Peptides against a protein of PDB entry 3T6J. Designs and how they scored, part 189

Target 1, 375 residues: chain A of PDB entry 3T6J
Amino acid sequence: PIVESYIGFIESYRDPFGSRGEFEGFVAVVNKAMSAKFERLVASAEQLLKELPWPPTFEKDKFLTPDFTSLDVLTFAGSGIPAGINIPNYDDLRQTEGFKNVSLGNVLAVAYATQREKLTFLEEDDKDLYILWKGPSFDVQVGLHELLGHGSGKLFVQDEKGAFNFDQETVINPETGEQIQSWYRSGETWDSKFSTIASSYEECRAESVGLYLCLHPQVLEIFGFEGADAEDVIYVNWLNMVRAGLLALEFYTPEAFNWRQAHMQARFVILRVLLEAGEGLVTITPTTGSDGRPDARVRLDRSKIRSVGKPALERFLRRLQVLKSTGDVAGGRALYEGYATVTDAPPECFLTLRDTVLLRKESRKLIVQPNTRLE
Target 2, 372 residues: chain A of PDB entry 3T6J as posed
Amino acid sequence: PIVESYIGFIESYRDPFGSRGEFEGFVAVVNKAMSAKFERLVASAEQLLKELPWPPTFEKDKFLTPDFTSLDVLTFAGSGIPAGINIPNYDDLRQTEGFKNVSLGNVLAVAYREKLTFLEEDDKDLYILWKGPSFDVQVGLHALLGHGSGKLFVQDEKGAFNFDQETVINPETGEQIQSWYRSGETWDSKFSTIASSYEECRAESVGLYLCLHPQVLEIFGFEGADAEDVIYVNWLNMVRAGLLALEFYTPEAFNWRQAHMQARFVILRVLLEAGEGLVTITPTTGSDGRPDARVRLDRSKIRSVGKPALERFLRRLQVLKSTGDVAGGRALYEGYATVTDAPPECFLTLRDTVLLRKESRKLIVQPNTRLE

## One batch from the design tools (peptide; made by RFdiffusion4, then SolubleMPNN)

Design b2_p20_3_s3 (from b2_p20_3, 10 letters changed)
Fold by OpenDDE base, seed 5:
Structure b2_p20_3_s3 (fold): chain B 375 residues (1-375), chain A 20 residues (1-20)
Amino acid sequence: as target 1 above (375 residues)
Amino acid sequence: MGTVPSDLISDETLSVVRAP
């Protein structure tokens, strides 16, 4: 088998300032069959990047074909095992030198194993569809998240010699209609500037890219879906995201006004964006479970994903990117923390919902080092 | 950066500090 590994101070999720890496490593085997889908996605990446909702001036100047491989993990050392990885974690390096993507396939397989009776917060009519398409839809999401999420966007930089990597006279901020007024100076990085929100903000951007681009027929075709199946994959992907946004409340600490997981905070933010879009796109309804205790249901109107959801996400995603590109920490923090705020204000009453989420919390699955053998 | 599905996420992986 083809063996891949990486080790080092890689992920900074455990650093409150998002800068210091935790020592991490894995050893994995290449899954050739699953890698083929991601290779097809890579082949379309340059074209798909053009579909993202920002001007070309806010995209990388030169397309660098990345590597994308599906891996079956043999061993993983770290505080948490991911399902997908994009490295390096430095935007400047990704922009100029390129990047690698991996999907940890057997980790995803564990996540796919959901029992219907344990599936919380979904309408009964959605449960079977969700179970059927959760895995495939998440493969799509992970691919887009890593490759076109983390792999997209330009940082505006002034180097140590005072030179800009963009034309100050011609590049226009699409949000303001004005010339670019802020950028990264020499020695400044995404993490150093955005600090406490950097990791979650970037995850939110990447997740949003996934939701946005999964609506593109070419993406679904790459993964082998067409017609009704493609629409179901889209629906379940979006449904999974809004459900995850509700589940995210588990990782919020009200007493400290902080989040304990970057991805879940990101997913809550996306939920808030889609709720704000209104028009019946997303509905969260407190209910009473069969046990007589509090429960809740999340409903996503399939027919409004493109008409209501996509435009809302487009605007939000563009704002995320523009603020990131320009190094506008104040604007970025205001935007992101605004959506990440958890209160008990009506109509959602998120703090009350959090109690429900905690009440319905299921035991986490354990990831155990596998044994391997030759057949 | 590593994407984690909601069903596999552990607690206390990140402590995001809110700006005042």
Scores: peptide ipSAE 0.092, ipTM 0.666, DockQ to the pose 0.144
Fold by OpenDDE base, seed 1:
Structure b2_p20_3_s3 (fold): chain B 375 residues (1-375), chain A 20 residues (1-20)
Amino acid sequence: as target 1 above (375 residues)
Amino acid sequence: MGTVPSDLISDETLSVVRAP
């Protein structure tokens, strides 16, 4: 078998300033069959990058073909086990030197082991579909998230010699219609500038890329989905995201106005964006469970994903990227923290919903290191 | 950076401090 490993100070999720990495490592073996799908995605990456909702001037100048491999993890040492990884975490290095993507396939398999009777916050009519397509849809999401999410976008930089990596006279900010007014100076990085929101903001951008591009027929085809199956995968991917946004409330501490998980904060933000889009796209309805205690249901209108959801996400995703590219911390923080704010304001009453989420919380799955053998 | 399914996330694994 082909063995891959990495080790080092990699992920900075636990650093309040998003800069210092936690020591992490894994040993894994390559899953050839699933890797082939990601290879096809890589082959289409340069073209798919053009589908993202920002001008080419906000995308990397030169496409660097990354590696993308599906891995079955034998050992993982760290505070948490991801389903997908994009490294390095430095945007400048991603742009100039390249990057690597991995999907931890057997981690995903564990996540997909869902019992119907324990599946919370979904309509009964959606449960079977959700269970059927959660795995495949998440494969799509992980691939897009890593490769085209984390792997996309350009940072505008002025180097130590005063030179810009963009034409100040011709590049226009698509949000303002004006020339570029801010950029990264020499020594400034994404993490150093955006600090406390950097990790979650970037995860939100990557998740948004996944949702946005999963609507593209070529993406679904790469993963082997066509026709009704492709539409179901799209639906379940979006449904999973809005459900995750509700589940995210578990990881919010009201007393400290603090999020305890970057990805879940990101997913909550996306939920807020899609709720704001209105028009019946997403509905969260408080209910009463069979036990007489509070419950809730999330509903996503499939017919409105493209007409309502996509435009809303497009606008939001473009704003995320433009603010990131220009190093506009004030604007970025205002945008992101605005959507990340949790209040009890109607109609959603998120703090009340949080109580419901906590009440319905299931025990976390335990991931156990497997044995392996040659046959 | 990595993505994690909601079912596998613990509040001990990752954290983001929200600035005022």
Scores: peptide ipSAE 0.086, ipTM 0.658, DockQ to the pose 0.172; fails the geometry check
Fold by OpenDDE base, seed 3:
Structure b2_p20_3_s3 (fold): chain B 375 residues (1-375), chain A 20 residues (1-20)
Amino acid sequence: as target 1 above (375 residues)
Amino acid sequence: MGTVPSDLISDETLSVVRAP
């Protein structure tokens, strides 16, 4: 078997300022069969990058073929086990030296063990479909999230010698129609500039890339889905995201106006974007559970994903990237914190919904990691 | 950077138990 491992101060999610890494390590075994799917995705990555909703001038100058491997984790030491990883966590290095992606396949498998009767906040008619396609859809999402999410976009930089990595005279900001007015100076990084919102903002960008690109037929083909199955995978992927946005409220602390989990904050932001799109795309309805206590249902109109959802996400994703590329912290913070704000304003009444989410919260899961042996 | 499914996320350190 092929063994993969890493160790060190890697992820900065627990740093309020997004700078200091948490000590983390894992040992895993390569899943060759699943890795083959991700290899096909890598083979198409350069072409798929062109489908992202920003000008080529905002994309990396040169595509560097990354490594992408599916792993079955044996041991993971850290505050949490991810389903996918993209490293290094330095945008400049990703841009100039490349990156590596992994999918922790057996971690994903654990997430699929949800019993139908315990599945919260979905319409009854969606539950079976959700259960059936949650796994496959998440494989797609993780692949896109890591490879084309974290692996995409350019930072505009002025180096220590004063040279720019972009043409100041010709590159136009697609949002403003003007020349580029801000960039990263020598020594400035994504995390150092965007600080408290950096991690969640980047996760939101990556998740948005996943949702956006999963609509591309080539992506579904790579993962082996065609026809009705492909459409179901798309639907469940989007459904999972909007559901996650609701679940995210668990990780918001109203008294401190603070989010405690970067990915969940990101998913809430995406939910807000899709709700803002309107036109019946996403509906959250408070209900009463069988126990007589508050409940809720999330509905996603499948027929409006492409017509309503995609354009809304496209605009939002472009804005995220442009603000990131230009190092526009003020604009980025205004945009992101705006969508990340949790109030009790109608019609959603998110603070009230949070109470419902907390009421329906499942018990904390314990992840038991197996051993392995040669046969 | 890494992504985590919503079902596996905690606001506290996740407990990982290695099987013997």
Scores: peptide ipSAE 0.103, ipTM 0.695, DockQ to the pose 0.479; fails the geometry check
Fold by OpenDDE base, seed 2:
Structure b2_p20_3_s3 (fold): chain B 375 residues (1-375), chain A 20 residues (1-20)
Amino acid sequence: as target 1 above (375 residues)
Amino acid sequence: MGTVPSDLISDETLSVVRAP
């Protein structure tokens, strides 16, 4: 078997300032069959990058073909096991040297196992579809998230010699219509500038890329979905995201106004964006469970994903990228923290919903690391 | 950077953990 491993101070999710990496390591075996799908995605990456909602001037100057493999994890050491990885975590290195993507397939498989009777916050009519397509849709999401999410976008930089990696005279900020007015200076990084919001912000960008690009037929075709199946995968992917946004409230600490999980914060932000879009795209309805206690239902109108959801996400995603590219911390923080704010304001009453989420949460699931043998 | 399914996220970890 082909064995892959990595070890070191890699992920900074546990650093409040997003700078210090946690020591992490894994050993995994390549899943050849699933890797083939990701290879096809890589082959289409350069073209798909052009579908992202920012000008080419905000995308990497040169496409650097990355590796993308599906891995079955044998052992993992760290505080948390991801479903997908994009490395290195330095934007400048990804931009100039390239990157690697992995999907941790057996981790995803564990996530897919959901009992229908325990599936919370979905309409009954959606449960079977959700169970059926949760796994496949998440494979799509992970692939897009890593490859085209984390793997996309350009940071505008002025180097130590004063040279810019962009043409100051011709590059226009699509949000302002003006020339670029801010950039990263020598020694400045994404994490150093955006600090406390850097990790979650980037995850939000990557998740948004996934939702946005999963609407593209070529993406679904790469993963082997066509016709009604493709549409169901899209629907479930979006449904999973909005549901995740609700579930995210578990990871918010009201007393400290703090988020404890970067991805879940990101998913909450996306939920807020899609709720703001209105027009009946997303509806969260408080209900009463069979036990007489509070419950809730999330509804996503599939017919409005492209007409309402996509444009809303497009605008938001473009703003995320532009602010990231230009190193506009003030603008980025204002945007992101605005959507990440959790209050009990109507109509959503998120703090009240949080109580419901906490009430309905399942016991923590534990991953047992697998064994393997040569036969 | 990585992504984690919501169902596998715990309060204490970024890990996707399901009990067998």
Scores: peptide ipSAE 0.060, ipTM 0.675, DockQ to the pose 0.352; fails the geometry check

Design b2_p20_3_s4 (from b2_p20_3, 12 letters changed)
Fold by OpenDDE base, seed 5:
Order: sequence, then structure tokens, then C-alpha cells
Structure b2_p20_3_s4 (fold): chain B 375 residues (1-375), chain A 20 residues (1-20)
Amino acid sequence: as target 1 above (375 residues)
Amino acid sequence: MGVVPSDLLSERIYSVVRAP
């Protein structure tokens, strides 16, 4: 078998300033069969990058073909195990040297094992479909998230010699219609500038890329979905995201006005964006469970994903990228923290919903090391 | 960066289980 591993100070999710890495490591075996799908995605990556909602001037100048493999993890040391990884975690290096993507296949398999009776916050009519397509849709999401999410976008930089990596005279900010007015200077990085919101902001961008590009027929074809199946995968992927946005409230601490998990904060932000789009796209309804205690239901109107959801996400995603590219921390913080704010204001009453989410929280499961043997 | 599915965030992680 092909063995892959990494070890070191890698992920910065636990650093409030998004800079210091947590010591982490894994040992894994390559899953060749699953890797084939991601290889096809890589083969289409250059074309798919053009589908992202920003001008080519805000995309990397040269496409560097990354590696993408599916891994079965044998051991993982860290505070949490991901389903996918994009490394290195340095935008400057990803821009100039390239990157590697991995999907942790057996981690995903664990996530797929949710029983119908334990599935919270969904309409009954959606549960079977959700269970059926949760796995496949998440494979699509992870692939897009890592490869075309984290792997996309350009940072505007002025180097130590004063040279720019963009044409100041011709590049136009698509949001303002003006020339570029801000950039990263020598020594400035994504994490150093955006600090407390850097990790979650980037995860939000990557998740948004996944939702946006999963609407593209070519993406679904790469993963082997066509016709009605493709539409179901799209629906479940979007449904999973809005559900995750509700579940995210568990990781908000009202007393401290802070988030404890970057990905869940990102998913909450996306939920807020899609709620803001209105027109009945997303509805969260407080209910009463069979036990007589508070419950809730999330509803996504499938027919409005392309007509309402896509345009809303497009605008939001473009804003995220433009603010990131230009190093506009003030604008980026205002945008992101605005959507990440949790209040009890109607109609959503998110703090009340948080109580419901906590009430419906499942018992913690244990993920343990597997046994390996020769067959 | 590593994406984490929402369903796994409630779990205690010592290692990874083999896929079925």
C-alpha cells in the first residue's frame, strides 16, 4: 500500500489569532479507487476555476496542478479529525508553489452512518433523501472545498522591492468599479491581517465555492451523477449546509460573543446569507418534539436554489474574494462579523434556536483506531 | 486547512475507524 503522513504544527484553528499551528499528525493509506474521482476533478480544475464569480485578475496567474488523493487514516493525532485537508496553510505558498489536497475517506464514512431516527431538524420528507445522498454530496463538497475553494483566488501583493503582482493601472475592483487601493505588503499574510476571523472566513469562502460549483453539471458528472441523481446531490448538499448552519449554534458562546469552531461559524454565516436572500429559499421553523420539548425544522426550497440561492451566494462569494485579495480587513471584518452575529432578534431568534440545538444534541460518540490485518 | 463534517464535531476522536 501507498502510505502518506504528515506531522508538525499545521492547523491554526485553535489559535484565536489564526496564526499559531497546533501540533498534529496522521498516518494514512491511499485509497486508489476513491482517488480516481478526485483526479478527474483535478483534470478539470483549470476550467472550473473560470466559473468562479470573480475576474481572472483575482485568480491565480498560473494554474499549478495539485495533487489530490483519498486517504484511509490509520492514526490521527490532534484536537479534531477533518474530512479533507488542503496544505500548506500559507496563501503565498499556495499561490506560487502549489498545494496538496486529501480526502479522508474513512472519516467521511463515519459521518455517513447517521440513523434516520437520530436525524434532527429536517422535514420528514427530506430524511430518506438526505440519508441516501449525504455521503455522495459530501464527497462533492469536500473535493470542491479543498481543490477549488482553498485552491482558488489571488492575493494582491507588493513585494519587498516594491513590485506588484498585478497591474495597478488596469485591474478593476468588481465591487467598486475602481482601481485596486489596498494590497498585502511585504511581511503581511492572510492570517496576520485578518487575524481572529482569518480561519473561519477562509472556510466560509471554501464552503461557498463548494455550494456554488456543485451546481455545475461537469462537476456532478465527474463524480458520476447525472439527471435526477445530480439534482438530488445538489439539493442534499445545500440542505446539509443550511442544516449545519443551524447546528453551528452549539459552538457559539453568547457570554463571550465568540465562536469555538471555525467551520461551524462559516456554515452559520452561509445560512445567514441564504436566509437574507429570502423568497422562501430557506425556512427555519420552531416546533415541538414528540417529547413535548422544543424542536426545529429546516426547509430548503429546491426550486429556488438556482434562481435565488445561486445569485445570493455568487454576490457574497465575490465579496469575500475581493476583500481577501485586496487585504481589506476593515471591509472583510464588517462583512463577515455582520453575518456571524448571533442575536435573539426576530424572526429567526437564533439564541432561542441555540437552546433548541443544545437540547437536541446527540450523545458524543467515540472514534477509535482501527485494526489492520493482512487478508 | 481541514474541513470537518458537522456530524463529527460531537464525537471524541482517538483515531479513525476503518471504512465499512
Scores: peptide ipSAE 0.121, ipTM 0.675, DockQ to the pose 0.312; fails the geometry check
Fold by OpenDDE base, seed 4:
Structure b2_p20_3_s4 (fold): chain B 375 residues (1-375), chain A 20 residues (1-20)
Amino acid sequence: as target 1 above (375 residues)
Amino acid sequence: MGVVPSDLLSERIYSVVRAP
């Protein structure tokens, strides 16, 4: 088998300032069969990048075909196990040198295991569909998240010699209609500039890309879904995200006004964006469980994903990218922290919902890493 | 960057080395 590994100070999620990497390493084997879907996605990546809601001037100048493989992890040393990885974590390198994507297939397989009776916060009518399509939809989401999420966008930079990597006279900010007024100076990076929000912000952008592009028929076709199946995969992917946004409240510490997990914060932000879109797209309803204790239900109107959800996400995602590209920390922080704020304000009453989430918290699973054998 | 599914965020990772 083909063996892949990486090791080093890679992910900065555990650094409050998003700068210091945690020492991480894995050893994995390539799953050729599962890699095929991702290779097809790579083959369409250049075209799909054009579907993202920002001008080409905010995208990488040159498309660099990345690697994308599905890996079965033999050993993973780190504080958390991801389902997908995009490296390097330096935006400048991503846009100039390229990047690599991996899906940790056997990790995803573990995530697919859901018992219907233990599935929280979904309507009964959605549970079977959710169970059926959670895995496939997550494959789609991971692929898009890594390849077209983390793998997309351009940072505007002025180098040490004063040269710009964009035409100051012709590039227009799509949000303001004006010329670009801010950029990254020499020595400034995404993480150094956006600091405490950098990791979560980027995850939010990547997750949003996944939701946005999963609506594209070509994407679903690449993953082998057509017709009703494709629509169900889309629905479950979006449903999973809004559910995750609710679940995210577990990782918020009200006393410290702090988020403890970047991805969950990102998912909460997306939930807030979709709630703000209104029109009955997303509804969170407090209920009473069979045990007589508080519960909740998340409802997503599938008929409004394209009409209401997509436009809302489009606008939000464009703003994320524009603010990232221009190094507008003030604007980016205002936007992101605004959506990341957790209060008990009606109608959602998120702090109250958090109590419900905690009450319904599932027991931790133990992940035992596998070994290999020759047959 | 690495995406982590919500279902795995609360989980503990244990490495068990078993002899083949």
Scores: peptide ipSAE 0.148, ipTM 0.695, DockQ to the pose 0.368; fails the geometry check
Fold by OpenDDE base, seed 3:
Structure b2_p20_3_s4 (fold): chain B 375 residues (1-375), chain A 20 residues (1-20)
Amino acid sequence: as target 1 above (375 residues)
Amino acid sequence: MGVVPSDLLSERIYSVVRAP
């Protein structure tokens, strides 16, 4: 079997400033069958990158073909196990040297094992569909998130010699209509500049890329979905995201006005963006559970994903990328923290909903990682 | 960077390594 491993100070999620890596490592075996889908995605990556909602001048100048494999994890040492990984975590290196993507297939399999009776915050008529397509939609989302999310976009840089990696005279900021007025200087990185919001902001961008590109027929075809199945995968992927945005409230600490998990903060932000879009796209309704205690339901109007959801996400995602590319920390912070703010303002009353989320929280599970052998 | 499904964020990881 093909064995993959890594070890070191890799992820900075535990650092409030997003700079210091946590020591982690894994040993895994390549799943050849599952890797085939991701290889097809890689083969289409260069073309799919052009579908992202920013000018080519804000995309990487040269496409570097990355590795992408599905892995079955044998052992993972760290504070948490991801479903997908994109490394290295340095944007400058991703631009110049390339990157590697992995999907942790057996981790995803555990996530798929959701019992209908334990599935919270969904309409009853959505539960069966959600259970059926959660797995496949996760494969799509993870693939897009890693490869085309984290693997996309350009940072504007002035090097030590004063040279720019972009044409200052011709490149226009699509949000302002003006020439580029800010960039990364020598020694500045994404994490060093955006600091406390860097990790979550980037996760939000990557998740948004996933939602946005999963609407593309070619993506669904790559993963083997067509017709009604493809539409169901799209629906469940978006539904899962808005549900996750609600679940995210568990990881917000009101007393400290902070988030404890970068991905969940990102998902909450996306939920806020889609709620802001209005027009009945997303609705969160407080209800009463069978136990007589507070509950809630998230509704996503399937028919409005393309007409309402996509344009809203497009505008938001473009803005995320432009602010990232230009190193506009002030603008980026204003945008992101604005959507990440949790209040009890109507109609959503998110702080009240948080109480409901906490009330419906499942007990902590344990993931047991098994052995493997050749026979 | 790694994406984590919401359903797995509350879980802890335990590796069971057995000798061959």
Scores: peptide ipSAE 0.126, ipTM 0.679, DockQ to the pose 0.349; fails the geometry check
Fold by OpenDDE base, seed 2:
Structure b2_p20_3_s4 (fold): chain B 375 residues (1-375), chain A 20 residues (1-20)
Amino acid sequence: as target 1 above (375 residues)
Amino acid sequence: MGVVPSDLLSERIYSVVRAP
């Protein structure tokens, strides 16, 4: 078996300023069968990057082929176990040196072990489909999120010698129609500039890339889905995201006006974007449970994913990237915090929904480390 | 950076290593 490990100060999610890494480590075994799917995704990555909704000038100048493997985790030390990892966590290094991706396959498997009777906030008609395709859809999402999410986009930089990594005269900001007016100076990084929103913002971008590109037939084909199965995988992936956006409210602290988890904040933002798109794409309906207490249902109109959802996500994702590339912290903060704001304003009444989410909170899942043996 | 499934995001991942 091929063993992979990492150890060190890696993820900065617990740092309010997004700069200090938490000490983490894992030991894992390569799953060869699942890794083959991700290798095919890597082989198509350069082409798929062109499908992202920003000009080539906002994408990396040269594609650096990364590694991507599926891993079965034997042991993990840290505050949370991810389903996927993209390293290094430095955009400058990703641009110049490349990156590595991993999917933690057995972590994903645990996440999928939801009993139908305990599945909250879904319509009854969606539950069986959700249970069936949650795993496969999340494999797709993780692959896209890591490889084409975190692995995409260019930061405009002026180096210490005053040289730009872009042509100031010809590169146009697609949002403004003007030349590029801001960039990263020498010593400035994504985390240093965007600070408190950097982690969640980047996760939001990566999640959005996943949703956006999962609509591409080539992506589904790589993962072995065709026809009706492919459409179901797409639907469940989007449904899972909007459901996650509702569940995210658990991680919001109203008294402090802050979020306690970057990914969940990101998912809430995406939910807000898709709700804003309107046209019946996403509906959250407060209900009363069988116990007489508050409940809720999330509905996603499958027929409107491409017609309503995709365009909304396209515009949002492009804005995220443009603001990131140009180092426009003011614009980025305004955009992101706007969608991340939680109020009790109608029609959604998110603070009220939060109470419902907390009321319906499931018992914590325990992840038990597996045993391994040499056969 | 890493993706975490919503279902796994419990406030505290207690790895209870049960000793065999």
Scores: peptide ipSAE 0.100, ipTM 0.678, DockQ to the pose 0.397; fails the geometry check

